# Designs tried in a protein design run: peptides against a protein of PDB entry 4ASU. Part 213

Target 1, 270 residues: chain A of PDB entry 4ASU
Amino acid sequence: ATLKDITRRLKSIKNIQKITKSMKMVAAAKYARAERELKPARVYGVGSLALYEKADIKTPEDKKKHLIIGVSSDRGLCGAIHSSVAKQMKSEAANLAAAGKEVKIIGVGDKIRSILHRTHSDQFLVTFKEVGRRPPTFGDASVIALELLNSGYEFDEGSIIFNRFRSVISYKTEEKPIFSLDTISSAESMSIYDDIDADVLRNYQEYSLANIIYYSLKESTTSEQSARMTAMDNASKNASEMIDKLTLTFNRTRQAVITKELIEIISGAA
Target 2, 83 residues: chain B of PDB entry 4ASU
Amino acid sequence: FTFASPTQVFFNSANVRQVDVPTQTGAFGILAAHVPTLQVLRPGLVVVHAEDGTTSKYFVSSGSVTVNADSSVQLLAEEAVTL

## One batch from the design tools (peptide; made by RFdiffusion4, then SolubleMPNN)

Design b2_p22_2_s3 (from b2_p22_2, 7 letters changed)
Fold by OpenDDE base, seed 3:
Structure b2_p22_2_s3 (fold): chain B 270 residues (1-270), chain C 83 residues (1-83), chain A 22 residues (1-22)
Amino acid sequence: as target 1 above (270 residues)
Amino acid sequence: as target 2 above (83 residues)
Amino acid sequence: VPAYPLAPDASIEDRLRYAASL
């Protein structure tokens, strides 16, 4: 490489490093907010899931229609956040298909669509875009829930797949169940809940769905911002190392050029 | 007893004496040994009676309430404010 | 597959286009 090429590359990498440092700071600010907002959301979401855990709702094996909701965002540069969700979705879809179930998919965030479009396009019911620009709200979750309920797909059981936040350096892709109204109403374990009006149960289920989606969005957002912060830190470090290497190469190349020029002067070789 | 909105936690696994909730069927008082039930909240007043005799009032917009067989209660409001 | 715009600042037109694609 010529000195000019090395210089150009150095300039480019230095610019990238500036960008990654800036993105790290932005991600850090968003992470701090997301973590703060996750605290109540987790209590709220876990509270919503309590029924399903306590009632031990099971879907009969003869039921064939399964829904997978993958939760991520539109924004990249966050390590394995999107690929982890997509990988779990693919695995779940394959397992369900092998069990003879019909699988439909909802993607929250454009990245899910982008990853799965080629292989699973026919299984998508709907995708949601413009996710991750702002913190998710309960309104957003309600919209997703409404679109699902209005999709006309009468699933028996579903799974919501998202990244659960553990710490600033750790997340885990997890799955939570989604049950249809029919599955809940027919569950033997629900018999202990006395005299539930059908309209009440329907409305309850709508809230439950929105609640679970909201919870998943908050977990996903916190995980994403922490992962982005880490990814940008790593990128900045990698850029620094590359700058150091290129600087050494530049210095060596410069010395070689100077030496060559001196030899040419001394030798009289033009 | 857990009482939360998406953005705020009011009670987290707390022991309370009684919770009055506004439901579609009317005012519903939840006591420690209440039968398992599922209800949907209507806009109205939630009154929490603590074991120490303290009474707290909240206004809720909508949501759900679950009373489980283990006497655990989850009150999940879409919006809630302390009064 | 239609993509629903989730952002609150999404145009009504975009949401209507989605609805029409169903």
Scores: peptide ipSAE 0.193, ipTM 0.891, DockQ to the pose 0.037
Fold by OpenDDE base, seed 1:
Structure b2_p22_2_s3 (fold): chain B 270 residues (1-270), chain C 83 residues (1-83), chain A 22 residues (1-22)
Amino acid sequence: as target 1 above (270 residues)
Amino acid sequence: as target 2 above (83 residues)
Amino acid sequence: VPAYPLAPDASIEDRLRYAASL
């Protein structure tokens, strides 16, 4: 490579490094907010899941309809955040299909749609876009829950798949159960609960669904921002290393050019 | 006893003497060893009676309350404010 | 697959497109 080529490449990489550093700082600020807002959301969401864990609600084997909700966002540059959710969705869908279940999918975030559309387009009920520019609200979760309930798809059980936040450097893709009203009402383990009106149970289930979705959105957002911060940090470090290597190459090339010119002067004077 | 909104936690696995909740069927008190039940909240007053006799009041919007067989209680309001 | 614009400031055009796809 000529000195000119190396210089051009150095300039380009330095610009990339500035961009990735800036993006890291933005992601860090969003992460700090997301982590703070996740604390109460986790208590709230785990509280909503407590019934299903304690009642050990089971779906009869003869029931064939299963819903998968994948939770992600529209925004890239966050490592394996989207691919991890999509991978687990694919695995779950394949396992359920092999078991003779009918599978329908809801995608939260355009990235889920973009990854799964070619292979699973016929299984999608609805997707949600414009996810990830702002922190998710309970209103957003309520909209998702409402669209699910109004979809006309009668499922017996479902799975919500999202990235659970562990630490600034760690998340885990996890699944939580979703149950239909019919499944909850018919569960033998629910018999211990005193005289529950059918209308009360319906309303309770609707709130539970919204609560779980909200929780998943908060976990996903926190995981995504932390992963983006890490990805941008890694990109900045990689750029730095490349700058150092190219700078060394530049210096060596420059020395070689100077040496060649000196030899030509000496040989021509002779 | 757990009492939370999406944005704030008021009680997290706390021991309380009694919780009065506003439900669609009316207000009722949850005592220790209350029978398992599920209810939906209506807008109204929540009163938490601590074991030390301290009383805390909250206004809640919609939500749910769960009393489990293990005497654990989850009160989840969409919105809640201290009074 | 219909895509619902989740943001409250979503364009009216996108919301209408979703509604028309139902």
Scores: peptide ipSAE 0.200, ipTM 0.873, DockQ to the pose 0.035
Fold by OpenDDE base, seed 4:
Structure b2_p22_2_s3 (fold): chain B 270 residues (1-270), chain C 83 residues (1-83), chain A 22 residues (1-22)
Amino acid sequence: as target 1 above (270 residues)
Amino acid sequence: as target 2 above (83 residues)
Amino acid sequence: VPAYPLAPDASIEDRLRYAASL
């Protein structure tokens, strides 16, 4: 490589390193906020799931309609965040299809759509874009819940798939159940709640759906920002190593050029 | 007893004497060993009576309340503020 | 696949496109 080529590459990688360092700092700030906001959101979301865990709601096997909600974002450069969710969605969809279930998909975040569109286009009910620029709000979750309910897809059971935050270095893709109003109302395990008015139960379920979606968004966001911070740190380190290697190559090449010029001068071949 | 909004936790698995909640069907008091029920909140006052005799008041907008067979209670408000 | 713009500041055009895709 010429000195000019090496210099150009050095400049390019140094610029990339600046960008990745900046992105790391931005991700770190967003992570810190997301983690703070996740604490109450987790209590809230887990509280909403408590009924389903305690009641052990079972969907009858004869029920065939299943909804998969994948929760992610629009924004890349966060390691395996999107692919992990998509992988689990694919696995779940395949398992359900093999069990003779009808599967429909909702994608939260354009990355889910981007990954699954070619293979699962006919299964998508709706996708949500413009996810991840700002922290998710309960309003966002309510919109998603509303669009689901207004889709006209009468699912029996659903799965919400998202990355649960464990630590700054760890997340786990998890699934939580979503049940239709009909499934909840018909569940034998709900018999201890038989005094519940149908309208109350409907409203309760609407809140439950929004609550679970909100929780999943907060977990996903925290996981994503943490993963992005790590990815940008790794990218910055890799750039640093490449800069060092190229600098050595530059120095060697420079010395070779100087040596060549000296030989030309001494030999009179110039 | 768990009482939270999306953005704030007021009680997390706490023991309380009584919780008064505003529901669409009317306000009711949740005591120990209350029968299992699901309700939705209307805008109104939540009153938490602690075991030490202290009383805390909150305004809630909407949400849900769950009383389980194990006497656990989840009060989940869309918005809640301390009064 | 209909794509809903989730951000509150989403363009009206994007929302209309979504609505038209239903």
Scores: peptide ipSAE 0.215, ipTM 0.889, DockQ to the pose 0.035
Fold by OpenDDE base, seed 5:
Structure b2_p22_2_s3 (fold): chain B 270 residues (1-270), chain C 83 residues (1-83), chain A 22 residues (1-22)
Amino acid sequence: as target 1 above (270 residues)
Amino acid sequence: as target 2 above (83 residues)
Amino acid sequence: VPAYPLAPDASIEDRLRYAASL
């Protein structure tokens, strides 16, 4: 490589390092906010899931329609955040198909669409874009829930797949169940709640869906920002190591050029 | 007893004496060993009676309330403020 | 499959385009 080539590469990598350092700081700020907002959201979302756990809601095996909601965002440079969700969505879809179920998909975030479009395009009901620029709100979750309910797909059971935040250095892709109104209303375990008006139950289920979606968005956002912070830190370190290597190469090459020039001067071959 | 909004937690698995909630079918009081029920909240006043005799008041916009067979209660409001 | 824009600043036109694609 010429000195010019090495210099150009050094300049490029130094610029990348500046960008990755800046992105790390932005991700750190967003992470701190997301973690604060996740605390109440987790209590709220786990509270909404409590009915399904306490009532032990089960879908009959003869029911065929299954919904998968994958929760992620539009923005890359966050390690395996998007691919982990997509991988679990694919696995779940394959398992359900092998069990003779019909599977439809909702993608939250353009990255889900981008990863699954080629293999699962016919299974998508709706995709949501412009996710992750701002923190998700309950309003956003309500819109997603409304679009699900208005999709016309009468699912029996579903799965919401998202990254649950564990710590600044750890997340886990998890799945939570979602049930249709019909599945809840027909569940034998719900007989103890039999005094419930059908309109009340419908409205309750709408809130339940919005609540679970909101919870998943908050977990996903916190996981994403922590992962991005880590990814940008790693990228910055890798850039630093590459700068050091190229600097050594530059210095060696420069000395070789100087030596060559001196030999040419001494030999009169200039 | 759990009482939360998307942005704030008021009670998390707490023991309380009674919770009065505004529902679409009317206001009712949730006591210990209340029968299991699901209700939707209307805008109105939530009153929490603690075991120590203290009373806390909240205004809620909408949401849901669940009373389970194990006497656990989840009050989930879209918006809630302390009064 | 059309993508629904969730951003508050999403143009009315983008939301209408989505609605028209349904």
Scores: peptide ipSAE 0.181, ipTM 0.893, DockQ to the pose 0.035

Design b2_p22_2_s4 (from b2_p22_2, 8 letters changed)
Fold by OpenDDE base, seed 1:
Structure b2_p22_2_s4 (fold): chain B 270 residues (1-270), chain C 83 residues (1-83), chain A 22 residues (1-22)
Amino acid sequence: as target 1 above (270 residues)
Amino acid sequence: as target 2 above (83 residues)
Amino acid sequence: PPVVPLKPDASIEERLEYAASL
């Protein structure tokens, strides 16, 4: 490579490094907020899931309809955040299909659609876009829940798949169950609960669904921001290393050019 | 006893004497060893009676309350404010 | 299948992501 080529490449990489450093700082600020807001959201969401865990609600084997909700966002540059969710969705869909279940999919975030559209387009009920620019609200979760309930798709059970936040350097893709009203109402384990009006149970289920979705969005957002911060840090470090290597190459090339010129002068004078 | 909104936690696995909740069927008190039940909240007053006799009041919007067989209670309000 | 928007606002992150893609 010529000195000019090396210089051009150095300039390009330095610019990339500046961008990745800026993105790291933005992600760090958003992460700090997301982590703070996740604390109450986790208590709230786990509280909503408590019934299903304690009642051990089971779906009859003869029921064939299953819903998968994948939770992610529209934004890239966050490592394996989207691919992890999509991978688990694919695995779950394949397992359910092999078991003779009908599978439908809801995607939260355009990245899920982008990854799965080619292979699973016929299974999608709805995709929600414009996810990730602002922190998720309970209103957003309510919209998603309402759209699901009004979709006309009758499912017996479902799975919500999202990245659970563990630490600034760790997340885990997890699944939580979603049950239909019919499944809850017919569960033998629910018999221990005092006379529950059907209307009360319906309303309760609607809130429960919104609560779980909200929880998943908060976990996903926190995981995503932390992963983006890490990814941008790694990119900045990689750029730094490349700059160092290219700088050494530049210096060596420059020395070689100078040496060649000196030899030509000496040989021509001779 | 757990009482939370999406943005704030008021009680997290706490022991309380009694919780009065506003439900669609009316206000009722949840005592220790209350029978398992599910209810939906209506806008109204929540009163938490601590074991030490302290009383805390809250206004809540919509939400749910769950009383489990193990006597655990989850009160989840969409919005809640201390009074 | 339908696509439903949740939030209409463009973020600084999108601009940075675009810049990084160039």
Scores: peptide ipSAE 0.182, ipTM 0.840, DockQ to the pose 0.023; fails the geometry check
Fold by OpenDDE base, seed 5:
Structure b2_p22_2_s4 (fold): chain B 270 residues (1-270), chain C 83 residues (1-83), chain A 22 residues (1-22)
Amino acid sequence: as target 1 above (270 residues)
Amino acid sequence: as target 2 above (83 residues)
Amino acid sequence: PPVVPLKPDASIEERLEYAASL
């Protein structure tokens, strides 16, 4: 490599390092906010899931329609955040198909669509884009829930797949169940709740879906920002190591050029 | 008893004496061992009666309330403010 | 299938790819 080539590479890597450092700081700020906002969101979301756990809602095996909601974002440079969700979605879809179920998919975030488009394009009902620039709001979750309910797909049960935040250095891809209004209303375990008007139950289910989606978005966002911090830190370190290596190469190459020039001067071959 | 909005937690698995909630079918009081029910909140006043006799008041916009067979209660409001 | 937008910022990947191409 010429001195010019090495210099160009050094400049490029130094610029990348500046960008990754800046992105780390931005991710850190977003993470701090996301973690604060996750605390109440987790209580809220877990509270919404409590009915399904307490009532032990089960879908009959003869029911065939299953919905998968994958939750991530549009933004890359966050390690395995998107691929982990997509992997779980693929696994779930394959298992359901093997069980004779019909599977439809909702993608929250354009990255889900990007990863699954080739293999699962026909199963997508809707994809939500422009996810991840701003913190998710309950309004956003309500829009997603409304779109799901208006999709015309009469699922029996479903799965929402998202990254649950564990710590600044750890997340876990998790699945939570979602149930249709018909599945809830027909569940034997719901008989203890029989004094419920059908309109009340419908409205309740709409809130339940929005609540669970909101919770998943908050978990996903916090996980994503923490993962991005780590990814950008690693990228910055890798860039630093590469800069050091190239700098050594540059210095060696420069000395070789100087030596060659001196030999040419001494030999009169200039 | 859990009472939360998307942005704030007021009670988390707390023991309370009574919770008065505004529902679409009317206001009702949730006591210990209340029958299981699901309701949707209307805009109105939530009153929480603690075991120590203290009373706290909240305004809620909308949401849901769940009373389970194990006497656990989840009050989930879209928006809630302390009064 | 329909694509519904929530809020757009330029992808960091595009910015990094652009920076790497310079």
Scores: peptide ipSAE 0.101, ipTM 0.849, DockQ to the pose 0.019; fails the geometry check
Fold by OpenDDE base, seed 4:
Structure b2_p22_2_s4 (fold): chain B 270 residues (1-270), chain C 83 residues (1-83), chain A 22 residues (1-22)
Amino acid sequence: as target 1 above (270 residues)
Amino acid sequence: as target 2 above (83 residues)
Amino acid sequence: PPVVPLKPDASIEERLEYAASL
């Protein structure tokens, strides 16, 4: 490689390193905020799921319509965040199909659509984009919930798949159940709640859906920002190593050029 | 007893004497061993009576309340503020 | 299938992400 080529590459990698360092700092700030906001969101979301866990709601096997909601974002450069969700969505969709279920998919974040569109385009009901630029709000969750409920797809059971935050270095892709109003109202395990008005139950379910979606968004966001921070740190380190290698190559090449010039001068071949 | 909004936790698995909640069907008090029920909140006052005799008041906008068979209660408000 | 936007704002972060993906 010429000195010019090496210099160009060095400049390029240094610029990349600057970008990745900047992105790391941005991700760190967003992570810190997300983690703070996740604490109450987790209590809120887990509280909403408590009914389903305690009532042990089961969907009858004869029910065939299943909804999969994958939660991620539009934004890349966060390691396996999107692929982990997509992988679990694919696995679940395949398992459900093998069990004779009809599967429809909702993607929260354009990355889910990007990964699954080719193979699962016919199963998508809706994709939500412009996810991940700002922290998710309960309003965002409500919009998603409302769109789902207004989609006209009468699912019996659903799964919301998202990355649950464990630590700054760890997340786990998890699934939580979503039940239709009909499934909840018909569940034998709900008999202890039989005095519930149908309108009350409908409203309750709407809140439950929004609550679970909100929770999943907060978990996903925290996981994503943490993963991005790690990814950008790794990228910065890799860039640093490459800069060091190229610098050595530059120095060697420079010395070779100087040596060549000296030989040409001494030999009179110039 | 758990009482939270999306952005704030007021009680997390706490023991309380009584919780008064505003529901669409009317306000009711949740005591120990209350029958299981699901309700939706209307805008109004939540009053938490602690075991030590202290009373805390909150304004809630909307949400849900769940009373389970195990006497656990989840009060989940869309918005809630301390009064 | 429909695509529904939640919050329209193209941030500097997207440009950085694009640049980092190159």
Scores: peptide ipSAE 0.160, ipTM 0.859, DockQ to the pose 0.022; fails the geometry check
Fold by OpenDDE base, seed 3:
Structure b2_p22_2_s4 (fold): chain B 270 residues (1-270), chain C 83 residues (1-83), chain A 22 residues (1-22)
Amino acid sequence: as target 1 above (270 residues)
Amino acid sequence: as target 2 above (83 residues)
Amino acid sequence: PPVVPLKPDASIEERLEYAASL
């Protein structure tokens, strides 16, 4: 490579490094906010899931309609955040299909659609876009819940798949159950609950769904920002190493050019 | 007893004597041995009676309340403020 | 399948109304 080529490459990598550093800082700021907002959201969401855990709601085997909600975002450059959710969605869909279940999919974030569209397009009910530019709100969750309930798909049970935040360096793809109103109302385990008005139960289920979705969005966002911060840090480090290597190459090449020029001067071959 | 909104936690797995909640069907008091039930909140006053006899008041918008067989309670409000 | 925007710049009320209209 010529000195000019090396210099051009150095400039390019330095520019990339500036971009990745800037993105790291932005991700770090968003992560800090997301983590702060996740604390109450986790209490809220886990509280909403308590009924399903305590009531041990089971879906009869003869019920065949299953809904999968995958939660991610529209934004890339965050490592395996989207692929991990998609992978688990695929696995779950395959397992359910093998068990003779009908599977429909809802994608939260355009990345889910982009990954699964070719292989699972017929199973999609709806995809939500414009996810990830701002922190998710309860209003966003309510919109998603409402759209789900109005989709016309009469699922018996479902699952929501999202990345649960563990630490700044760790997340885990998790699954939480979703039950239809009919499944809840017909569950034998619900007999221990006092006479619940049907309208009350419907409203309760709507809140429950919104609550769980909200929780999943907050977990997903925190995981995503953390993963992006890590990815940008790694990219910045890789760029730094490449700059060092190219700088050494530049120095060696420069010395070689000088030596060649000196030889040409001395030999009179110029 | 857990009482939270999406953005704030007021009680997290706390022991309380009684919680008065406003529901769509009317206000009711949740005692330690209350029967399992599900209710939806209406805008109104929540009163938490602590074991030490202190009371805390909150205004809530909408949401849900769950009383489980194990006497655990989840009060989840869309919006809540301390009074 | 339909693609639904969350419309992040809209008020919660506007977004809920939009969702209800779908």
Scores: peptide ipSAE 0.097, ipTM 0.867, DockQ to the pose 0.047; fails the geometry check

